# Designs tried in a protein design run: peptides against a protein of PDB entry 6PSE. Part 119

Target 1, 78 residues: chain A of PDB entry 6PSE
Amino acid sequence: PSEEEEYARLVMEAQPEWLRAEVKRLSHELAETTREKIQAAEYGLAVLEEKHQLKLQFEELEVDYEAIRSEMEQLKEA

## One batch from the design tools (peptide; made by RFdiffusion4, then SolubleMPNN)

Design b2_p24_8_s3 (from b2_p24_8, 14 letters changed)
Fold by OpenDDE base, seed 2:
Structure b2_p24_8_s3 (fold): chain B 78 residues (1-78), chain C 78 residues (1-78), chain A 24 residues (1-24)
Amino acid sequence: as target 1 above (78 residues)
Amino acid sequence: as target 1 above (78 residues)
Amino acid sequence: MEAEKQRQIELLRRILEEARRAAA
């Protein structure tokens, strides 16, 4: 039997004391996992914002670079 | 009483049928939250890699820009 | 690229809001 099937049988045959302990365990794990999810999401958002700002800076530098390149090309052709 | 205290009392006074249902509910929520956490982490990693590549491109462009700027400055001073 | 970023930001914000509500 799969671990899932075995767990399901355990839950079905469990005494109230075990079930209460399992509710407590699962509640704790859910709280921890939820906190970790929030942290991951916050990190992802921060990195995304940093990438966005970097992209804007890159695009600005590209414009400045092309301007200087064009000026230099004109000077070399004259 | 806090929601936590009320929930704790509910768990303590609950019948086995309710407890089994609660274990099932919490297991489902934990599975969903875990999946969401993994997805958030994977996305955060992907964005971080993209930001890193963009940073390398930006630094390369900065080097090229400074080279052209310096060359142009020399041409204007001659 | 901007539209995709905005969609992702909205998704992340939604995840955060839902998680905060569940934790609160």
Scores: peptide ipSAE 0.118, ipTM 0.794, DockQ to the pose 0.503
Fold by OpenDDE base, seed 4:
Formats: sequence, C-alpha cells, structure tokens
Structure b2_p24_8_s3 (fold): chain B 78 residues (1-78), chain C 78 residues (1-78), chain A 24 residues (1-24)
Amino acid sequence: as target 1 above (78 residues)
Amino acid sequence: as target 1 above (78 residues)
Amino acid sequence: MEAEKQRQIELLRRILEEARRAAA
C-alpha cells in the first residue's frame, strides 16, 4: 500500500489521544506553512515589481541608445 | 475565551469520529497550502533569475551607451 | 509578456489575500 493508504489506516485505527496529538501537529504545520506561503507570495510580488521597473528602465535606455546611435551614424555619413 | 482556547477545548472533548474528520480536513488544507507555497516560491525564484539576467543586460547597455555618448560629445566639441 | 505578468500578479495577490484572510 502507498504511504497515503498506510496513513489513512493509521488514522482510522488510532486512539483519541493520538488523534488529538495529530490535530495539534497538523494545526501547527498548517499555521507555519500558511505564514511561509504569505511570505513567498510577498517576495514573489516584490521581485516581480522590481523586474518590471527594471524592464521599463532598460527599454528607456534602449530608446536613448538608438537615438544616439542614429545621430552618430548621421554625423559620420555627413 | 479566545478562538484558540475554544478550539482547543473542542478538540479535547471531541469524539474520535470528529477527530478523524478534523485530521482529514487539516491534512487537505496543509497539502493545498504547501502546494501554493511551493508554486509561489518557484515563481519568485524564476522572476529573480530573470531580473538578474535583465540587470546584466542593462549594465552592458549602460556601458555601451556611455561609450557612444562620450564619443559623440568629443565629436561635438571638436 | 504584459499579459503573463498581469496574470501572475493577480495570482500572487489572490494567494496573499486568501492566506491573510485565513490567518486572520
């Protein structure tokens, strides 16, 4: 049987004391995991925003670069 | 009493059937929350890597831009 | 790129909102 099936059997056969302990354990892990999920999401959003700003800056610089390159090319051809 | 204290009392007084159901519920929520956390983390990492590459490209373009700008300035002053 | 970015932003915001609500 899979680990999941084995765990399910354990839960079905478990005494109340074990079940209470398991509820406590799972509640704790859920709380921690939820906090970590929030943190991960916040981090992801922050990095995404930073990347977006950087992209805008990069595109602006590309425009400026092409403008100067074009002007320089014209000067050299004259 | 706080919600936490009330929940704790509920768990202590609960019958095995309720406890098993609660274990199942918590396990499900934990699995979902874990998946979402991992997803957010993976995305954050991917965006971070993209941002890093973009930063390198930006810095390279800055160097090229300054080189052309300087050359142009020299040509105009001559 | 913009569409994908926006979709991802919405996903992250949703995750945050749901998580905060659940934790509150």
Scores: peptide ipSAE 0.118, ipTM 0.794, DockQ to the pose 0.598
Fold by OpenDDE base, seed 5:
Structure b2_p24_8_s3 (fold): chain B 78 residues (1-78), chain C 78 residues (1-78), chain A 24 residues (1-24)
Amino acid sequence: as target 1 above (78 residues)
Amino acid sequence: as target 1 above (78 residues)
Amino acid sequence: MEAEKQRQIELLRRILEEARRAAA
């Protein structure tokens, strides 16, 4: 049997004491995993915002660069 | 009593059938939350890589920009 | 690129909000 099937059987045949302990365990893991999910989401959001800001800066620099490049080209041709 | 205390009491006084249902519920929520956590982490990682590549491009452009800016300044002062 | 970023931001915000509600 698969681990899942074995686990299911354990749950079905378990005594109340084991079940209460399992509820406690799962509750704890859920709380921890939820916290980690929040953290992961916050990190992802922060990185996205950083990338977005960097992209804006890059585009601004491109505009400035092209302006200077064009002016330089004009001066060199004069 | 707090919600946590009430929940704890429910768990302590619950029949096996309720406990089994609660284990099932918590297991499902844990699986879902875990999946969402992983998803968020993967998105963050992908964006980090994109940001890194963008940063490299930005730095390269900065070098080129400063070179032209400096040359332009020299030409205007000559 | 911008549209995709926005979609990702919204997704992350959604995940975050749902998680916060569940944790509260």
Scores: peptide ipSAE 0.122, ipTM 0.794, DockQ to the pose 0.463
Fold by OpenDDE base, seed 3:
Structure b2_p24_8_s3 (fold): chain B 78 residues (1-78), chain C 78 residues (1-78), chain A 24 residues (1-24)
Amino acid sequence: as target 1 above (78 residues)
Amino acid sequence: as target 1 above (78 residues)
Amino acid sequence: MEAEKQRQIELLRRILEEARRAAA
């Protein structure tokens, strides 16, 4: 039998004490996993914002670089 | 009583049928939350890698920019 | 690139909002 089928059988044959303990275990794991999900999402969002700011800075520097490059080229041609 | 206390009481007084249903509910929520956590982490990692590549490009452009700026300054001083 | 960033931002915000709602 699959692990899922075995677990399902265990749940169906379990005593109330085991079931209560399992509810407690699952509740705890769900809470922890939820916190981790929130943390992962917050980290991802922070990195996205940092990347966005960096992109803006990069584009600004590209404009400045092209301006100086063009000016330099004009000076060398004259 | 707090919601947590009420829930705890419900679990302690619940019949096996309710407990089995609760185990099933919590198991499903845990599975979904786990998938979402993994997805958030993967997206965050992808953006982090993109940010890192962008940072390298930015630093390279800074070097090139300073080189041209310095050359331009020398030409203007001569 | 911008469109992709916005899609990712919206996705992460959605995941975050759903998680916060579930935890509240």
Scores: peptide ipSAE 0.122, ipTM 0.794, DockQ to the pose 0.455

Design b2_p24_8_s4 (from b2_p24_8, 13 letters changed)
Fold by OpenDDE base, seed 5:
Structure b2_p24_8_s4 (fold): chain B 78 residues (1-78), chain C 78 residues (1-78), chain A 24 residues (1-24)
Amino acid sequence: as target 1 above (78 residues)
Amino acid sequence: as target 1 above (78 residues)
Amino acid sequence: MEAEKKAAEEALRRILAEAAEAAA
């Protein structure tokens, strides 16, 4: 039998005390996993913002670089 | 009483049928929340990798920019 | 790159919104 089938049997045959303990366990794990999900999402958003700021800086540098490159090219051709 | 206290009372006074249903509900929600957590983590990792690549490109451009700036400064002093 | 960023942002915001709703 699969682990899932075995677990299902345990739940079906369990006494109320075991079931209450399992509800408590699952509630705790759900709360923790929910917190971790939120944390992961917040972290992902923060990284996205950082990447966006870096991209803007990169684009600004590209503009400055092309300006200097163009000026340098003109000086070398004179 | 807080919602948590009320829920705790429900669990303590619940019949086995309700408890089994609650175990099933919580197991399902835990599985879904876990999947979403993993998904969020995967997104965050992907964005981190993109940010890292962009940072490398930015650093390369900075090196090139400083090289041209230095050359141009030398030409102007000359 | 921008399209991927936007898609990821929307996905993450959705996850956060769903989590907030579940916690409420």
Scores: peptide ipSAE 0.179, ipTM 0.810, DockQ to the pose 0.515
Fold by OpenDDE base, seed 3:
Structure b2_p24_8_s4 (fold): chain B 78 residues (1-78), chain C 78 residues (1-78), chain A 24 residues (1-24)
Amino acid sequence: as target 1 above (78 residues)
Amino acid sequence: as target 1 above (78 residues)
Amino acid sequence: MEAEKKAAEEALRRILAEAAEAAA
């Protein structure tokens, strides 16, 4: 029998006291897992913001670089 | 009474049939939340990798920019 | 910047590792 089948049997044959304890256990695990999910999302968002700022800086530098490169090319061709 | 207090009362006064249904519900929600947590973590790592690659590109461009700027300055001073 | 990045990475990896252990 699989662990899932054994667990299902336990739930079906369980007394109310065990079932209440299991509800409490599952509620606790759900709360913890939810907190961890939120934490992961918050970290991801923070990194996204940093990446966005870096991208803006990169784009500004690209503009400046192309300006100087173009000027340099013109001077070399003269 | 708070929702938490009302829920606690329901669990304490519930019949075995309701408790079994609640175990099933919570198990399902836990499974879903666990999947979402994993997805959030994977997404966060992906964003970190993207930011890292962008940082490398930015640093390479900075080096190239400073090289051209220096060469341009030397040419203008000659 | 790098310190924060490293901390976030470690946190995310920890979450993933714990999730993998729970699923095993």
Scores: peptide ipSAE 0.169, ipTM 0.804, DockQ to the pose 0.558
Fold by OpenDDE base, seed 4:
Structure b2_p24_8_s4 (fold): chain B 78 residues (1-78), chain C 78 residues (1-78), chain A 24 residues (1-24)
Amino acid sequence: as target 1 above (78 residues)
Amino acid sequence: as target 1 above (78 residues)
Amino acid sequence: MEAEKKAAEEALRRILAEAAEAAA
């Protein structure tokens, strides 16, 4: 049997005391996992913002670079 | 009483059938939340990797820009 | 690149919105 089937059987045959303990365990894990999910999402958004700012800086530098390159090309041809 | 205290009381007084249903519900929510957490982490990682690549490109462009700037400065002074 | 960024942002914002709703 799969682990899932074995777990399902355990739940069906479990005493109330075990079930209450399992509810407590699952509630705790759910709370922790929810916090971690939120944290991961917030971190991801922060990195996205940093990447966006870096992209803007890169594009600005690219414009400046092309301007100098073009000017230098013109100077060399003159 | 807090919602947490009320829930705790409900769990203590619940029949086995309710407890089994609650275990099932919590297990389902935990699985979904875990999936979403992992997804968020994967998104964050992907963006972080993109940011890193962009940073490397930016640093390379900075080097190239300074090289051209320096060359142009020398040409203007000659 | 912008499309992927936007998609990721929307996905992350959705996750946050759902979490905020569940916490409210």
Scores: peptide ipSAE 0.177, ipTM 0.810, DockQ to the pose 0.548
Fold by OpenDDE base, seed 1:
Structure b2_p24_8_s4 (fold): chain B 78 residues (1-78), chain C 78 residues (1-78), chain A 24 residues (1-24)
Amino acid sequence: as target 1 above (78 residues)
Amino acid sequence: as target 1 above (78 residues)
Amino acid sequence: MEAEKKAAEEALRRILAEAAEAAA
């Protein structure tokens, strides 16, 4: 039997006191896990925004760089 | 009474059948939330890595840009 | 900028590690 099957059997055979304790435990873990999930999402979103801004700056610099590079190349070829 | 206090009272007064159902519900939600947390974290890390690579590229381009800019400035001042 | 990034990375890695432990 899998751990899941064993756990299921335990739940089915458990007394109310154990079940109440298990509900409390699971509720706590769910709350914590939910908080952590939210935190992970918030960090991810923040980084995405930073990456986006950086990308815009990079693309702008590329344009400026190519302009100067082209001018320089023309001067060298003349 | 807070919702939490009401829920706690409900759990204390609940029959075993309800408690088993609640354990099942909470277990399911915990599993889903855990998966989502992991997914969020993985995504966040991926974005961080991408941002890092982009930053390196940006800094390299800045160096190259300043080199050309300086060279051109010197030529103009001569 | 790098310090904040590193802190965020560490936080995310911690979340992943904790999640892995819970799944085990």
Scores: peptide ipSAE 0.173, ipTM 0.805, DockQ to the pose 0.530

## One batch from the design tools (peptide; made by RFdiffusion4, then SolubleMPNN)

Design b2_p25_1_s1 (from b2_p25_1, 14 letters changed)
Fold by OpenDDE base, seed 5:
Structure b2_p25_1_s1 (fold): chain B 78 residues (1-78), chain C 78 residues (1-78), chain A 25 residues (1-25)
Amino acid sequence: as target 1 above (78 residues)
Amino acid sequence: as target 1 above (78 residues)
Amino acid sequence: MEELKREFEEAMARMRAEEAAREAA
């Protein structure tokens, strides 16, 4: 029997006391996992925003760099 | 009574059939939430890696830019 | 960035451990 089948059997044959304990356990784990999920999402969003800002700065620097590079190239060709 | 207190009372007074159903519900929600949490974490990590690579590229460009800027400044002062 | 990466890695490690514990249980 798979662990899932064994667990299912356990749940089916369990006494109310065990079931109440299992509900409590699962509720706790669900609450924690939910909090962690939300936190992970928030952090991911923050990093994405930072990456976006960095990209904008990078693109601005690229423009400035290309301007100077082009001017320098023209001066070297003269 | 808070929703938590009401829920606790419900669990305490519930019949085995309800408890088994609740275990099943919570198990399902926990599995889904866990999957979502993992996905969020993986996404966040990927974005972080991308940001890191972008930062390296930005720093490299800054070095190149400062080199050209300094050379150009020297040429203008001469 | 490294700190956040570590936090994500730790979170993933906890998740994997919890999942593995469920699969092992």
Scores: peptide ipSAE 0.146, ipTM 0.787, DockQ to the pose 0.126; fails the geometry check
Fold by OpenDDE base, seed 1:
Structure b2_p25_1_s1 (fold): chain B 78 residues (1-78), chain C 78 residues (1-78), chain A 25 residues (1-25)
Amino acid sequence: as target 1 above (78 residues)
Amino acid sequence: as target 1 above (78 residues)
Amino acid sequence: MEELKREFEEAMARMRAEEAAREAA
């Protein structure tokens, strides 16, 4: 039998005391996992904001680069 | 009573059939939340890699910018 | 940036290991 089938049998045959303990365990693990999920999302959001700021800086540099390139081209044509 | 206290009382007074259903519900939610946690972490990593590539591109553009700036300065002095 | 990447990779590895341990238990 798969571990899932064995666990299902355990749940079906378990006494109320075991079931209450299992509810408590699962509730705790769910709360922790939920917190970790939120934390991971917050970290991803922070990196995304940093990336966005870097993108803005990159775009500003591109504008400055094109300005100098254009000026240089004009000087070469004069 | 807080919702937590009310839930705790419900668990303590619940029949085995309700407890088994609750174990099943919590197990399902835990599995889903775990998957979502992993997904959130993977997204964060992907954004970090994109940020790294953008940083490399920014540094390359800085080098090119300084090269053109230097060439332009030489042309103005000639 | 490399440090943050390493931290994320380690976190992911821990999460996968915990999931694998739960599936194996």
Scores: peptide ipSAE 0.130, ipTM 0.782, DockQ to the pose 0.131
Fold by OpenDDE base, seed 3:
Structure b2_p25_1_s1 (fold): chain B 78 residues (1-78), chain C 78 residues (1-78), chain A 25 residues (1-25)
Amino acid sequence: as target 1 above (78 residues)
Amino acid sequence: as target 1 above (78 residues)
Amino acid sequence: MEELKREFEEAMARMRAEEAAREAA
């Protein structure tokens, strides 16, 4: 029998006291896992915002670079 | 009574059939939330890697920009 | 940046280990 089948049998044959304890355990694990999921999402969002700011800075530098490149090319041809 | 207190009373007074159903529900939600947590972490990692690559590109452009700026300044002073 | 990457990788490793333990148990 698979572990899933064994667990299913345990749940089926369990007394109310065990079932209440299992509900409590699962509720606790669900709460913790939910908190961890939210935390991971918040970190991802923070990094995304930093990446966005960096992208803006990069694009500004590209504009400045092309301006200087163009000016220098004009000076060399004059 | 708070919703938490009401839920606690429900669990305490519930019949085995309800408790088994609740175990099944919580197990399912835990599995889904766990998958979502993993996905959130993977997303955060992916964004971080993208930010890292962008930072490298930005630093390379800064070096190129300073090189051209220096060359142009030398040409203007000569 | 590398520090944060390491933290994410460690978190992912923990999560994968926990999932593997659930599937194996």
Scores: peptide ipSAE 0.131, ipTM 0.782, DockQ to the pose 0.124; fails the geometry check
Fold by OpenDDE base, seed 2:
Structure b2_p25_1_s1 (fold): chain B 78 residues (1-78), chain C 78 residues (1-78), chain A 25 residues (1-25)
Amino acid sequence: as target 1 above (78 residues)
Amino acid sequence: as target 1 above (78 residues)
Amino acid sequence: MEELKREFEEAMARMRAEEAAREAA
């Protein structure tokens, strides 16, 4: 039997005391996993914001670079 | 009573059928939340990689910009 | 940036470990 099938059998055959303990265990794991998910999402958002700021800086530098390149090209042609 | 206390009472007073259903519910939610956590982590990693590549491009452009700036400064002084 | 990457990798490793522990249990 798959682990899932074995677990399903365990749940079906379990006494109320085991079931209550399992509810408590699962509730705890769910709370922890939820916290970890939120933390991961917050980190992802922070990185995205940093990436966005970097992109803005990059675009600004591109503008400045093209301006200087154009000026230099004009100086070389004159 | 707090929601937690009410839930605790519900678990303590619940019949096996309800407890089995609750185990199933919590197992499902835990599986979904785990998947979402993994997805969030994968997304965060992808954004970090993109940010890193952008940083490399930015640094390359900075080098090119300083080179042109220096050359232009030399041309203006000559 | 490397620190955040490490934290994500550690979080992923913990998730994989928890998943593996669930599969191994």
Scores: peptide ipSAE 0.142, ipTM 0.785, DockQ to the pose 0.100; fails the geometry check

Design b2_p25_1_s2 (from b2_p25_1, 13 letters changed)
Fold by OpenDDE base, seed 2:
Structure b2_p25_1_s2 (fold): chain B 78 residues (1-78), chain C 78 residues (1-78), chain A 25 residues (1-25)
Amino acid sequence: as target 1 above (78 residues)
Amino acid sequence: as target 1 above (78 residues)
Amino acid sequence: MEALKAEFEAALAAMREEERRREEE
């Protein structure tokens, strides 16, 4: 039987004391997993903001680069 | 009583049928939250990779810009 | 980027609301 089927049988045959302990365990794991999900989302958001700022800087540098490239081309043609 | 204390009392006084249903509910929520956590981590990683590629492009452009700037400065001094 | 930001913000909001609900419970 799959671990899932074995677990389902365990839950079905379990005594109330085991079930209460399992509710407590699952509640704790859910709280921890929820915290980890929040942290992952916060990290993703921070990286996204950093990427956005970097993109703005890149676009500014592209403008400056094209300006100097154009000036250089004009000087070489003269 | 706090909702937590009320929930704790409910779990303590609950019949096995309710406890089995609660285990099923919590297991489902844990599975969903785990999936969402993984998804958030994957998205965060993708953004990080994009940011890294953008940083490399930015650094390459900085080198090219400084090269043109230096050449331009030399031409203006001659 | 804005769409992904909105998704992260929505996920955070949903999670904080769930956490708040659990703290209030």
Scores: peptide ipSAE 0.167, ipTM 0.796, DockQ to the pose 0.120; fails the geometry check
Fold by OpenDDE base, seed 3:
Structure b2_p25_1_s2 (fold): chain B 78 residues (1-78), chain C 78 residues (1-78), chain A 25 residues (1-25)
Amino acid sequence: as target 1 above (78 residues)
Amino acid sequence: as target 1 above (78 residues)
Amino acid sequence: MEALKAEFEAALAAMREEERRREEE
């Protein structure tokens, strides 16, 4: 029998006290898993913002680099 | 009475059939929330990897920029 | 970047809604 089938049998044969305890357990695990999911999404957003700021800095540096490269090319051609 | 207190009363007074249905509901929600948590974590990891690659590119450009800046400075001082 | 942001925002919204629903129950 699969673990799922065994668990299903446990639920079917369980006394009300066990079922109430299982509801409490599952509710707690659901709450914890939800918090963890929120935290993961928040961290993802934070990293995304950091990446965005880094991209802006990169693009600024590219502009500065091309400016100096162009100036240097002009000086070498003269 | 708070909704939480009402829910707690429902669980305490519930028949086994209701409790089994609630276990099934909570198990399903937990499974879904777990999948969503994993997905959020995977997305977060993807953003981290992208940020890391961008940082490497930025650092490479900084090196190239400083090289050209230094060469330009030397040419101007001569 | 915007697509990934939208995915995280959607995930956060879904999670917050689930928390709110549980607090309301």
Scores: peptide ipSAE 0.172, ipTM 0.799, DockQ to the pose 0.158; fails the geometry check
Fold by OpenDDE base, seed 4:
Structure b2_p25_1_s2 (fold): chain B 78 residues (1-78), chain C 78 residues (1-78), chain A 25 residues (1-25)
Amino acid sequence: as target 1 above (78 residues)
Amino acid sequence: as target 1 above (78 residues)
Amino acid sequence: MEALKAEFEAALAAMREEERRREEE
């Protein structure tokens, strides 16, 4: 049987004490997983903001680079 | 009583049928939340990788920029 | 980038709301 089928059977045959413990376990895991999901999203946003700032800096540097390149080209042609 | 205390009391007083339903509910929510957590982590990782690539490009451009700047400075001094 | 930002923001909002509901529960 699949682990899922075995688990389903366990739940169906379980005594109330086990079921209460399982509810407690699952509630705890759900709370933890929820917190971890939030943290992952927060981290993702932070990295995204950092990437955005870096992109702006990169674009600024590209402009400056092209300006110098153009000036250099003009000097070499003169 | 706090909702947590009420819920705890409900779990303690609940019949096996309710407990089995609650296990099923919590298992489903846990599975969904876990999937969402994984997805958030994957997205965060993707952004991080993009940021890293952008950083490498930025650093390369900085090197190129400084090279041209230095060459330009030398030309102006000559 | 904006789309991904919106996804993260939506995920955060949903999760914070879920957390808030659990704290209220």
Scores: peptide ipSAE 0.171, ipTM 0.797, DockQ to the pose 0.122; fails the geometry check
Fold by OpenDDE base, seed 5:
Structure b2_p25_1_s2 (fold): chain B 78 residues (1-78), chain C 78 residues (1-78), chain A 25 residues (1-25)
Amino acid sequence: as target 1 above (78 residues)
Amino acid sequence: as target 1 above (78 residues)
Amino acid sequence: MEALKAEFEAALAAMREEERRREEE
């Protein structure tokens, strides 16, 4: 039997005291997992913003680089 | 009474059938929330990798830019 | 980037709503 089938049997045959404890355990784990999911989302947003700022800086530098490259090319052709 | 206190009373007074259903519900929600957390973490890692690659590209461009700037400065001073 | 931002924001909003509901409860 899969662990899932064994767990299902355990739940089906369990006494109310075990079931109450399991509800409490699962509620706690759900709350913690929810908090961790929030933290992951917040971190993801922060990294995304940092990436966006870096992209803007990169694009600005590309413009400046192309300007100097073009000026240098013009000087070499003259 | 807080909904938490009401829920705690409900769990304490609940019949085994309700408790089994609640275990099933919480198990399902935990599994879904866990999958969502993993997905958020994977997305966060992907963004972090993209940011890292962009940073490397930015640093390479800075080196190239400084090289051209220095060459241009030398040409202007000559 | 905007799509991923929207996904993270939606996830945060859903979770904050769930947390708020639990606190109000």
Scores: peptide ipSAE 0.167, ipTM 0.796, DockQ to the pose 0.116; fails the geometry check

